# Peptides against a protein of PDB entry 2Q3Z: the designs that were tried, part 98

Target 1, 272 residues: chain A of PDB entry 2Q3Z
Amino acid sequence: YVLTQQGFIYQGSAKFIKNIPWNFGQFEDGILDICLILLDVNPKFLKNAGRDCSRRSSPVYVGRVVSGMVNCNDDQGVLLGRWDNNYGDGVSPMSWIGSVDILRRWKNHGCQRVKYGQCWVFAAVACTVLRCLGIPTRVVTNYNSAHDQNSNLLIEYFRNEFGEIQGDKSEMIWNFHCWVESWMTRPDLQPGYEGWQALDPTPQEKSEGTYCCGPVPVRAIKEGDLSTKYDAPFVFAEVNADVVDWIQQDDGSVHKSINRSLIVGLKISTKS
Target 2, 254 residues: chain A of PDB entry 2Q3Z as posed
Amino acid sequence: YVLTQQGFIYQGSAKFIKNIPWNFGQFQDGILDICLILLDVNPKFLKNAGRDCSRRSSPVYVGRVGSGMVNCNDDQGVLLGRWDNNYGDGVSPMSWIGSVDILRRWKNHGCQRVKYGQCWVFAAVACTVLRCLGIPTRVVTNYNSAHDSNLLIEYFRNSEMIWNFHCWVESWMTRPDLQPGYEGWQALDPTPQEKSEGTYCCGPVPVRAIKEGDLSTKYDAPFVFAEVNADVVDWIQKSINRSLIVGLKISTKS

## One batch from the design tools (peptide; made by RFdiffusion4, then SolubleMPNN)

Design b2_p17_3_s3 (from b2_p17_3, 5 letters changed)
Fold by OpenDDE base, seed 1:
Structure b2_p17_3_s3 (fold): chain B 272 residues (1-272), chain A 17 residues (1-17)
Amino acid sequence: as target 1 above (272 residues)
Amino acid sequence: SDDELTQYPVGDPRIPK
């Protein structure tokens, strides 16, 4: 998980699983230097360089920093996300075949955001960076991945009497979503939470004021321990959220219905 | 096609339950 430079990323849908080859390239020339630059331009370093540097021995700290810096939200991060099929002023997310070109473009343009990425691009770049920094990391794909926006572990749809969704759709379920899992100890938690930790660099929700997510023990998610930092409820919801329909009737009454046709979560971890 | 690899919300909000 550190030595492998080439691998596959799973995409598509639960019914039609696909994959693409990806060059992580963590050992290619100059990539480590770029990763170090990424650390040196992070908001925590800019605020207090000494404190930031003193904490870089912690993979927990570094993982969280990388999660925030792979996206350009709130900082001089690497990638700008876009999902509306308007990529003319940049590079289509589907065009990337590896992390190296992205990181080099970022650095060569003065740490200006690279256009554009979607989840697998964010995850892949994060994977490269973390591997460069010596943290065993793999890309994970979750099909029917939920995005819970109000931290209630539910995906809620408001529907009229005909079942049509009303208003702006805030919460949603992605056909697929990618993030990374990194291997590390968790001295900041109770014993037993060492091992794979989920980190999500795709800007979805703010964590402590920054678009970042994790690390959170995979074990905690499996066991439903939502008290563990960081961002356990959000990550839990990605793979376990229940779907609820709020059906408004003509008379103004509202009926709560559990949607059993939409099943959240089918996670696949890569072998390399 | 690229569309097959793109992220999108599952389901169609326009389709009745």
Scores: peptide ipSAE 0.388, ipTM 0.790, DockQ to the pose 0.399
Fold by OpenDDE base, seed 3:
Structure b2_p17_3_s3 (fold): chain B 272 residues (1-272), chain A 17 residues (1-17)
Amino acid sequence: as target 1 above (272 residues)
Amino acid sequence: SDDELTQYPVGDPRIPK
């Protein structure tokens, strides 16, 4: 989880699981230096360098910073996400074969955001950075992964009488989503939450005003303890959300339907 | 197809986010 530089990332769908090889390259020349630059350009450092540096001994703090800095939302982060199949002014997310080229491009262009990434690219880069910083980390894939936008543990679809989704801010379920899990102690929590912590660098929802997610104990998610920091409800929903359809009829009536055909969550953790 | 390896919403027509 620290020493392995080559690995696989799982993609596809729950019914058609696939994988791609990925070069994490955490020990390649200059990569550690780039990771340190990433820390030195984060908003917390720019606001108060002394406080930021004093907290870098905490993997909890560093993990949260990295989660925010791997995406370029809100800061000088590494990657810009795009999902509309229009990648002509950059690199297709599917073209990347490793984290090293992405990090080098980011650094060499003055910490300008790299175009483009999707979830596995974000997760892979975060994995590289965290491993560089000595934090055991693995990429995780969750099939039928929910994106809960209002922290109610539901995926709610508003549909017309024909079943067509209405509205611009509809919640959704991804065919797959990737994030990372990092091993760390949690002295900031009650005893028992040491171990794997989920971190999500893909910009999905804001946490304390920044597009970042976690760390949250995997144990807390499994046990349904949503009171623990950080972002337990969101991560819980990714793997456990219930799906509800609100179907509006022509007469204006609304019918609530539990969608049992969309089963959220099938998580696969990598072995290396 | 590369399209099968990208993210898309399930339970709905496969449209870009």
Scores: peptide ipSAE 0.377, ipTM 0.778, DockQ to the pose 0.436
Fold by OpenDDE base, seed 5:
Structure b2_p17_3_s3 (fold): chain B 272 residues (1-272), chain A 17 residues (1-17)
Amino acid sequence: as target 1 above (272 residues)
Amino acid sequence: SDDELTQYPVGDPRIPK
């Protein structure tokens, strides 16, 4: 989880699981230096360098910073996400085969955001950075991964009488979504939450004003302890949300229906 | 709908991210 530089990232769908090889390359020349630059350009460092540096011994703090800095939202982060199949002015997310080229491009262009990434690219880069910083980290894939917008642990669809989803609601279920899990102690929590912590660098929802997510103990998610920082409800919903259809009728009435055909969450943790 | 190498919403592709 620290020494392995080559691995696989799982993609596809729950019914058709696929994987690609990925070069994390955390020990390649200059990569550690780039990771340190990433820390030195984060908003917390720019606001108060002394305070930021004093907290870098905490993997909880560093993990949260990296989660925010791998995406370019709100800061000078590494990657710009794009999902509309228009990648002509950059590199297609599907073209990347490793983290090294991405990080080098970012640094060599003055910490300008790299175009483009999707979830597995964000996760893979975060994995590389965290490993460079000595934090054991693995990429995980969750099939039928929910994006809960309003923190009610539900995915809510509005449908017409024909069953067609209406509106521009952001709540959705991804065919797959990737994030990382990092091993760390949690002195900021009650005893027993040390171990794997979920971190999500893909910009989905803001946490305390920044597009970042975690760390949250995997144990807390499994046990349903949604009060555990950080972002337990969101991560919980990614793997456990229930789906509700609001069926709109011609007469203006709305019928609530539990959707039992959409099963949220099938998480696969990598072995390296 | 789904693609093995890219992210897409399940069910209805009209749902934005």
Scores: peptide ipSAE 0.372, ipTM 0.777, DockQ to the pose 0.392
Fold by OpenDDE base, seed 2:
Structure b2_p17_3_s3 (fold): chain B 272 residues (1-272), chain A 17 residues (1-17)
Amino acid sequence: as target 1 above (272 residues)
Amino acid sequence: SDDELTQYPVGDPRIPK
């Protein structure tokens, strides 16, 4: 998980699972230096360099910083996400074959955001950075991954009497979503939550004011302990959210229905 | 139409597009 520089990332859909090869390249020349630059331009460092540096011995702290810095939201982070198939002014997310080129481009252009990434690109770059910093990390893929925007552990659709979705969807389910899991102890939590921790660098929701996510113990998610920091409810919802349809009838009444046709969550953890 | 290699919102299986 630290030494492996080549691996696979799972994509596609629950019905059609695919994978692509990826060069993480955490030991390639200059990559460590770039990772250190990433830390040195993070908002916490800019605010108080001494405090930030003093906390870099904590993989919990570093993991959270990296989660925020892999995306360019709120800071001079690495990647700009885009999902509308308009990539002409940058690089298509599908064209990347490894993290090294992305990181080098970011650094060589004065820490200017690299266009463009989607979830697996964000996750892969985060994986590279974390591995480079000595934190065992793997990319994971979750099919039918929910994005809960109001922290109620539900994906809610509003429908008319014909079952047609009304208005713009705010909440949604991705065909797949990637994030990373990093191995670390959690001295900041009660005993038993050491091990794999989920971190999500794709900008989805703000955590404490910044587009970052985790670390949260995978065990906590599995056991449904949503009180554990960081961002347990959000990560839990990604893999466990229920889908609810609010159906408005002709008379104005509203019926709540559980949508059993949309099953959220099918997580694949990689061995590399 | 999005490729399976990219992210996209899953459609409502009851209202196929």
Scores: peptide ipSAE 0.380, ipTM 0.789, DockQ to the pose 0.427

Design b2_p17_3_s4 (from b2_p17_3, 6 letters changed)
Fold by OpenDDE base, seed 4:
Structure b2_p17_3_s4 (fold): chain B 272 residues (1-272), chain A 17 residues (1-17)
Amino acid sequence: as target 1 above (272 residues)
Amino acid sequence: SDLELTQYPVGDPRIPK
């Protein structure tokens, strides 16, 4: 998980799983230096360099910083996300074949955000950075991945009497979503939560004021311990949310219906 | 298509079934 520079990232949909080769390139020339620059421009470093540096021995701390810095939200992060299929003023997310070019572009342009990324790009770059920093990391793909915005573990659709979804809501289910899992101890938690930790660099929700996510023990997610930092409810919902349809009738009455046809979560973890 | 391989909301009418 640290040594592998090339791998595959899974995309597509649950019914039509696709994969692309990806060059993580964590050992390519200059990449480690770029990763260190990433740390040196993070908000915590800018606020208190000494404190930030003193905490870089903690993969928990570093992981959280990286999850925040891979996206350019709130900071001088690496990637700008875009999902509207209008990428003419940048690089299409589909065009990337590895993390190296992205990181080099970021650095070479004065840590200016690189346009554009989507989940797998964010995840892949995070994976590269974390591996560079010695943290075993893998990219994870979750099909039918829920984006729960209010931490109620539900994806709620409002439907009219004909079953048509009404209005735009930030809560939704992605065809797929990628994040990373990193292996680390969790001295900040009760014993037993060492192991794989989920980190999500795609800017979906703010965590403690910053677009970052995790680390949260995969074990905590599996066991339903949603009190475990960081962001357990959100990550849990990504893989376990129930879908609820609120069906509004013409008379104004609303009926709650569990949508059993939409099954959230089909997680694939890479073994490299 | 590239669209089909990118992220999109499940049920997005822009995505062919």
Scores: peptide ipSAE 0.445, ipTM 0.868, DockQ to the pose 0.537
Fold by OpenDDE base, seed 5:
Structure b2_p17_3_s4 (fold): chain B 272 residues (1-272), chain A 17 residues (1-17)
Amino acid sequence: as target 1 above (272 residues)
Amino acid sequence: SDLELTQYPVGDPRIPK
């Protein structure tokens, strides 16, 4: 989880699982230096360098910073996400084969955001950075991954009498989503939450004003302890949300139906 | 297609069923 430089990332759908090889390259020349630059350009460092540096011994703090800095939202972060299949002014997310080229491009262009990434690219870069900083980290793929936007632990669809989805598709389920899990102690929590912590660098929802997510103990998610920082409800929903269909009839009546045909969450943790 | 290898919403009409 620290020494392995080559691995696989799982993609596709729950019915058609695929994987690609990925070069994390955390020990390649100059990569550690780039990771340190990433820390030195983060908003917390720019606001108060002394305070930021004093907290870098905490993997909890560093993990949260990296989660925010791998995406370029709100800061001089590494990657710009794009999902509309228009990548002509950059590099297609599917073209990347490793983290090294991405990080080098970012640094060599004055910490300008790299175009483009999707979830597995964000996760892979975060994995590289965290490993460089000595934090054991693995990429995780979750199929049928929910994006809960209103924090009710539900994915809600509005449907007409014909079953067609109506209105803005604010809440949705990804065919797959990737994030990382990092091994760390949690002295900021009650005993027993040491171990794997979920971190999500893909910009989905703001946490304390920044597009970042975690760390949250995997144990807390499994046990349903949604009060555990950070972002337990959001991560919980990614793997456990229930799907609700609001069926709108012609007479204006609305009926609530629990959709049992769509099961949220099939998590695969990598072994490298 | 390239789209099939990327992230997309479940039920996306662009994806063949």
Scores: peptide ipSAE 0.476, ipTM 0.902, DockQ to the pose 0.518
Fold by OpenDDE base, seed 2:
Structure b2_p17_3_s4 (fold): chain B 272 residues (1-272), chain A 17 residues (1-17)
Amino acid sequence: as target 1 above (272 residues)
Amino acid sequence: SDLELTQYPVGDPRIPK
């Protein structure tokens, strides 16, 4: 998880699982230096360098910083996400074959955001950075991954009497979503939550004012302990949210229906 | 298409059913 520089990332859909090879390249020349630059341009460092540096011995702290810095939201982070299939002014997310080129481009252009990434690109770059910093990390894929925007552990659709979705979808389910899991102790939590921690660098929801997510113990998610920091409810919802249809009738009445056809969550953890 | 291999919302009308 630290030494492996080549691996696979799972993509596609629950019905059609695919994978691509990826060069993480955490030991390639100059990558460590770039990772250190990433830390040195993070908002916490800019605010108080001494405090930030003093906390870099904590993989919990570093993991959270990296989660925020892999995306360019709110800071001079690495990647700009785009999902509308308009990539002509940058690089298509599908064209990347490894993290090294992305990180080098970011650094060589004065820490300017790299266009473009999607979830697996964000996750892969985060994986590279974390591994480079000595934190055992793997990329994970979750099919039918929910994005809960109001922290109620539900994906809610509003439908008319014909079952047609009404208005703009705010909440949604991704065909797949990738994030990372990092191995670390959690001295900031009660005993028993050491081990794999979920971190999500794809900008989805703000955590304490920044587009970052985690670390949260995988065990806490499995056991449904949503009180554990960081961002347990959000990560839990990604893999466990229920889907609710609010069906509005012509008479103005609303019927709540559990959508059993949309099953959220099918997580695959990699061995590399 | 590239769209089919990228992330998309389940039920996205741009993706063939």
Scores: peptide ipSAE 0.449, ipTM 0.863, DockQ to the pose 0.513
Fold by OpenDDE base, seed 3:
Structure b2_p17_3_s4 (fold): chain B 272 residues (1-272), chain A 17 residues (1-17)
Amino acid sequence: as target 1 above (272 residues)
Amino acid sequence: SDLELTQYPVGDPRIPK
């Protein structure tokens, strides 16, 4: 989880699981230096360098910073996400074969955001950075992954009488989503939450005003303890959300229907 | 196709987000 530089990332769908090889390259020349630059350009450092540096001994703090800095939302982060199949002014997310080229491009262009990434690219880069900083980390894939926008643990669809989704679809379920899990102690929490912590660098929802997510104990998610920091409800929903259809009839009446055909969550953790 | 391996909303793999 620290020493392995080559690995696989799982993609596709729950019914058609596939994987791609990925070069994490955490020990390649200059990569550690780039990771340190990433820390030195984060908003917390720019606001108060002394406080930021004093907290870098905490993997909880560093993990949260990295989660925010791997995406370029709100800061000088590494990657710009795009999902509309229009990548002509950059690099297709499917073209990347490793984290090293992405990080080098980011640094060499003055910490300008790299175009483009999707979830596995974000997760892979975060994995590289965290491993560089000595934090055991693995990429995780979750099939049928929910994106809950209002922290109610539901994916809600508004449909007409014909079952067609109405309006802008805010909440949704991804065919797959990737994030990382990092091993760390949690002295900031009650005893028992040391171990794997989920971190999500893909910009999905803001946490305390910044597009970042976690760390949250995997144990807390499994046990349904949504009170623990950080972002437990969001991560819980990714793997456990219920799906509800609000069906509007022609007469204006609304019918609530539990959608049992859309089963959220099928999580695969990598072995390296 | 590469599109089939990218992220897309469940229900229609042909329509990206």
Scores: peptide ipSAE 0.408, ipTM 0.791, DockQ to the pose 0.449

Design b2_p17_4_s1 (from b2_p17_4, 12 letters changed)
Fold by OpenDDE base, seed 1:
Structure b2_p17_4_s1 (fold): chain B 272 residues (1-272), chain A 17 residues (1-17)
Amino acid sequence: as target 1 above (272 residues)
Amino acid sequence: MKKVEYVGGGNIFQPVA
């Protein structure tokens, strides 16, 4: 998970799984230097360089910094996300074939955000950076991935009597979503939470004021320990949220739909 | 689930009524 430079990223849907080849390229010339620049332009370094540097021996700390810095939200991060199919002023997220070109573009343009990324691009770049920094990392794809915005572990849809969705569609289920899992110890947690940690660099929700997510032990998610830092409720919801479809009647009464419940979550890890 | 009309990866799905 550190040495492999070529791999596959899973995409598509639960019913129609696809993959694309990806060049992670963590050992290509100059990539390590770019990863170090990424650390040196992070908000924590800019605020207090000595404190930031003293914490870089912690893969927990570094993982969280990388999660925040792969997206350009709140900082000089690498990628700008876009999902509206308007990519004419940049590069379509679907056109990328590796992390190396993205990182080189970022550095060569004075650490200006690269246009554009989506979830697998964010995840792949994070994977490259973490591997460069010596942290074993893999890309993970979750099909039917929920985005819970209010941390209630529910994806709630409201419909009128005609079945039309009412209100804001802020809570959603992606056909697929990608993030990374990194192998590390968790001395900041109780024993038994070492191993794979989920990190999500796609800017979905703020964690402690920054668009970042994790690290959170995969074990904690599996066992339902939502008190575990960082961001356990959000990551848990991505893979386990209950979907509630409400029907509002003309009298204002709300009832659960009798339709079959949607199944959230089908996680696939990269094999190499 | 119905696919919401987005182009590319990470398309939004919504429950069918």
Scores: peptide ipSAE 0.032, ipTM 0.683, DockQ to the pose 0.097
Fold by OpenDDE base, seed 5:
Structure b2_p17_4_s1 (fold): chain B 272 residues (1-272), chain A 17 residues (1-17)
Amino acid sequence: as target 1 above (272 residues)
Amino acid sequence: MKKVEYVGGGNIFQPVA
């Protein structure tokens, strides 16, 4: 999980799983220096360098910083996300074959955001950075991944009698979503939460005012301990949210749709 | 689920009637 530089990222759908080869390249020339630059341009370092540096011995702290810095939201982060198939002023997310080129482009252009990324690109770059910093990390793919925006652990859709979604469509389900899991102890938590921790660098929701997510113990998610830092409710919802379809009739009555076979969450971890 | 506007690897789906 630290030494392997080549791997695969799982994509597609729950019914049609596919993968792509990926060069993580965490030990290629100059990559460590780029990872250190990433740390040195983070908002916490810019605010108080001494305090930031003193906390870099904690993989919990570093993991959270990296989660925030892989996306360019709120800071001088690495990647700009885009999903609308309009990539003419950059590189299509589907064209990347490794993290090294992305990181080099970011650094060589004065830490300007690289266009463009999607979830697996964010996850793969985060995996490279964390591995480079000595944190055992793997990419995880979750099929039918929920994006809960109000932390109620539900994905709710309102539809008319024709099946057309009414109102706000902010809550969504991805065909697949990628994030990372990193191995670390959690001295900041009660005993038993050491091991794999979920981190999500894709800018979906803010955590404590920043587009970052985790680390949260995978065990806490499995056991439903939503009080555990960081972002347990959000990560729990990604893999376990209940989907509720409401049908609104012309008379204003609302009925729960029973004909729903969609199950949120099918997690596959990369081998390393 | 039905695919919506988004194109690429990670696509947003919505429920189908």
Scores: peptide ipSAE 0.032, ipTM 0.679, DockQ to the pose 0.093
Fold by OpenDDE base, seed 4:
Structure b2_p17_4_s1 (fold): chain B 272 residues (1-272), chain A 17 residues (1-17)
Amino acid sequence: as target 1 above (272 residues)
Amino acid sequence: MKKVEYVGGGNIFQPVA
C-alpha cells in the first residue's frame, strides 16, 4: 500500500464493475517535493507554520490536511472538481491516467488548481500523496454511494402524487464514489480504532468549515459508532444510508413509498 | 433509480419517475 505505484481504480456500477489502470507514481521524481509543497501551502501552515509542522508527525493530522488540500475548495488545493461535462477549459476527469501529471501540473503552474477532477481523481491523488508521505493508503470504490447533505443518514426523495420528483436540491446517490483508506493509529480516540481510516478528498460536504473528510475508523463505520471523529455520520451514510422515497399528496400529507429499495454501499478496495 | 445522463464516471442516480 506504500510501495505499489501502479494500480487499478474501480468504476462503473454495481452491476457493471469497470476498472481503469492508474499510475500513482508516489516515487517518481519530484513527487515528494510536490507533496511537501502541498503541506506548506495548507491553511494551517499559513496560519501557524510552527504548529502545522509540529503536527506533521501525526498521520491523523496529515491525512486530514491532505483530504482538504487535494481539492481546491477553501485553499490552494490541487484539483477543481467538475461534474457537468463542461471540461473544454481544462482536462476531462476521464482523461487522467495517473496522479503524477496532475501533481506536476499543479506545482508547475504555481499551485494553481488543476482542471478537472472527479471522485476517483481526487482519491487517486490523495492516495499518491499519502503514500508518498509514508502512510499506507488504498483507493476505495463504493457503488451506490450516498451523499447525505443533512446528516440524517437518509437519502430522501420527494415525489408528487404523479411520481414526479419535487425540489431542485435532492440528496444524491452516485453510481460509484471513490475515497481512500489509510492505515494509522488513532491515539486521539478510544482504543481499538487503529487500522484503516476513511478519508474523502472529494469536496462533498464541509467538515469543521473545510471541504475535507476523515480520517474516520473503518471499524467505527462498520460498527455504527457515529461519535468518532472525523465525519463518521457522513461516511457512514455513504455506505449505509437508507433511501426514502416520499410521496406528497395534494393535501400536504406525506407517505413513505414501499416500492423503493436501493442498497447503498457496495464497497471494494484497491487490490495491492 | 435513474442515472443522470452524464458522460463518464461519478454519475448521479435519481429515482425513476
Scores: peptide ipSAE 0.031, ipTM 0.671, DockQ to the pose 0.097; fails the geometry check
Fold by OpenDDE base, seed 2:
Structure b2_p17_4_s1 (fold): chain B 272 residues (1-272), chain A 17 residues (1-17)
Amino acid sequence: as target 1 above (272 residues)
Amino acid sequence: MKKVEYVGGGNIFQPVA
């Protein structure tokens, strides 16, 4: 998990799983320096360098910083996300074959955001950075991954009486979503939450005002302990959210139905 | 599932009634 520089990232759908080879390259020349630059341009460092540096011995702290800095939302982060198939002014997310080129481009352009990433690109870059910093990390793929936008552990769709989705603000399910799991102790939590921690660098929701997610113990997610920092409800929803259809009748009546045909978190795959 | 305007890997889907 630390020493392996080449791996695979799982993609596709629950029915049609595919993988792509990926060069993480955490020990290639200059990558450590780039990872240190990433830490030195993070908002916490810019706000108080001494405080930030004093906390870099904590993999919990570093993991959270990396989760925020792999995306360029609200900071000088590495990647700009884009999903609309319009990549003419950058590189298609589907074209990347490793993290090294991305990180080098970021650094060489004065820490300017690299265009473009999607979930597996974010996860892979985070994996590279975390491994480079000595944190055992793997990329994880979840199929039918929910994006809970209102922290209610539901994916809600509003429909009219004809079953047509109303409005453009329905919550979303990814065919697949990638994040990372990092191995660390959690002295900030009760005993037993050491081990794999989920971190999600894809800018989906803000945590404490920043587009970052985790670390949260995988154990806490498995056991349904939603009180566990960081971002347990969000990560739990990614893998376990219920899908609810709200049916609005013309008379103003509202009914709900749980969509059992669409299962969130059908399969989680990891081998990196 | 209906694809939203998102294409490529990691597409966002919505259930179709």
Scores: peptide ipSAE 0.029, ipTM 0.657, DockQ to the pose 0.100

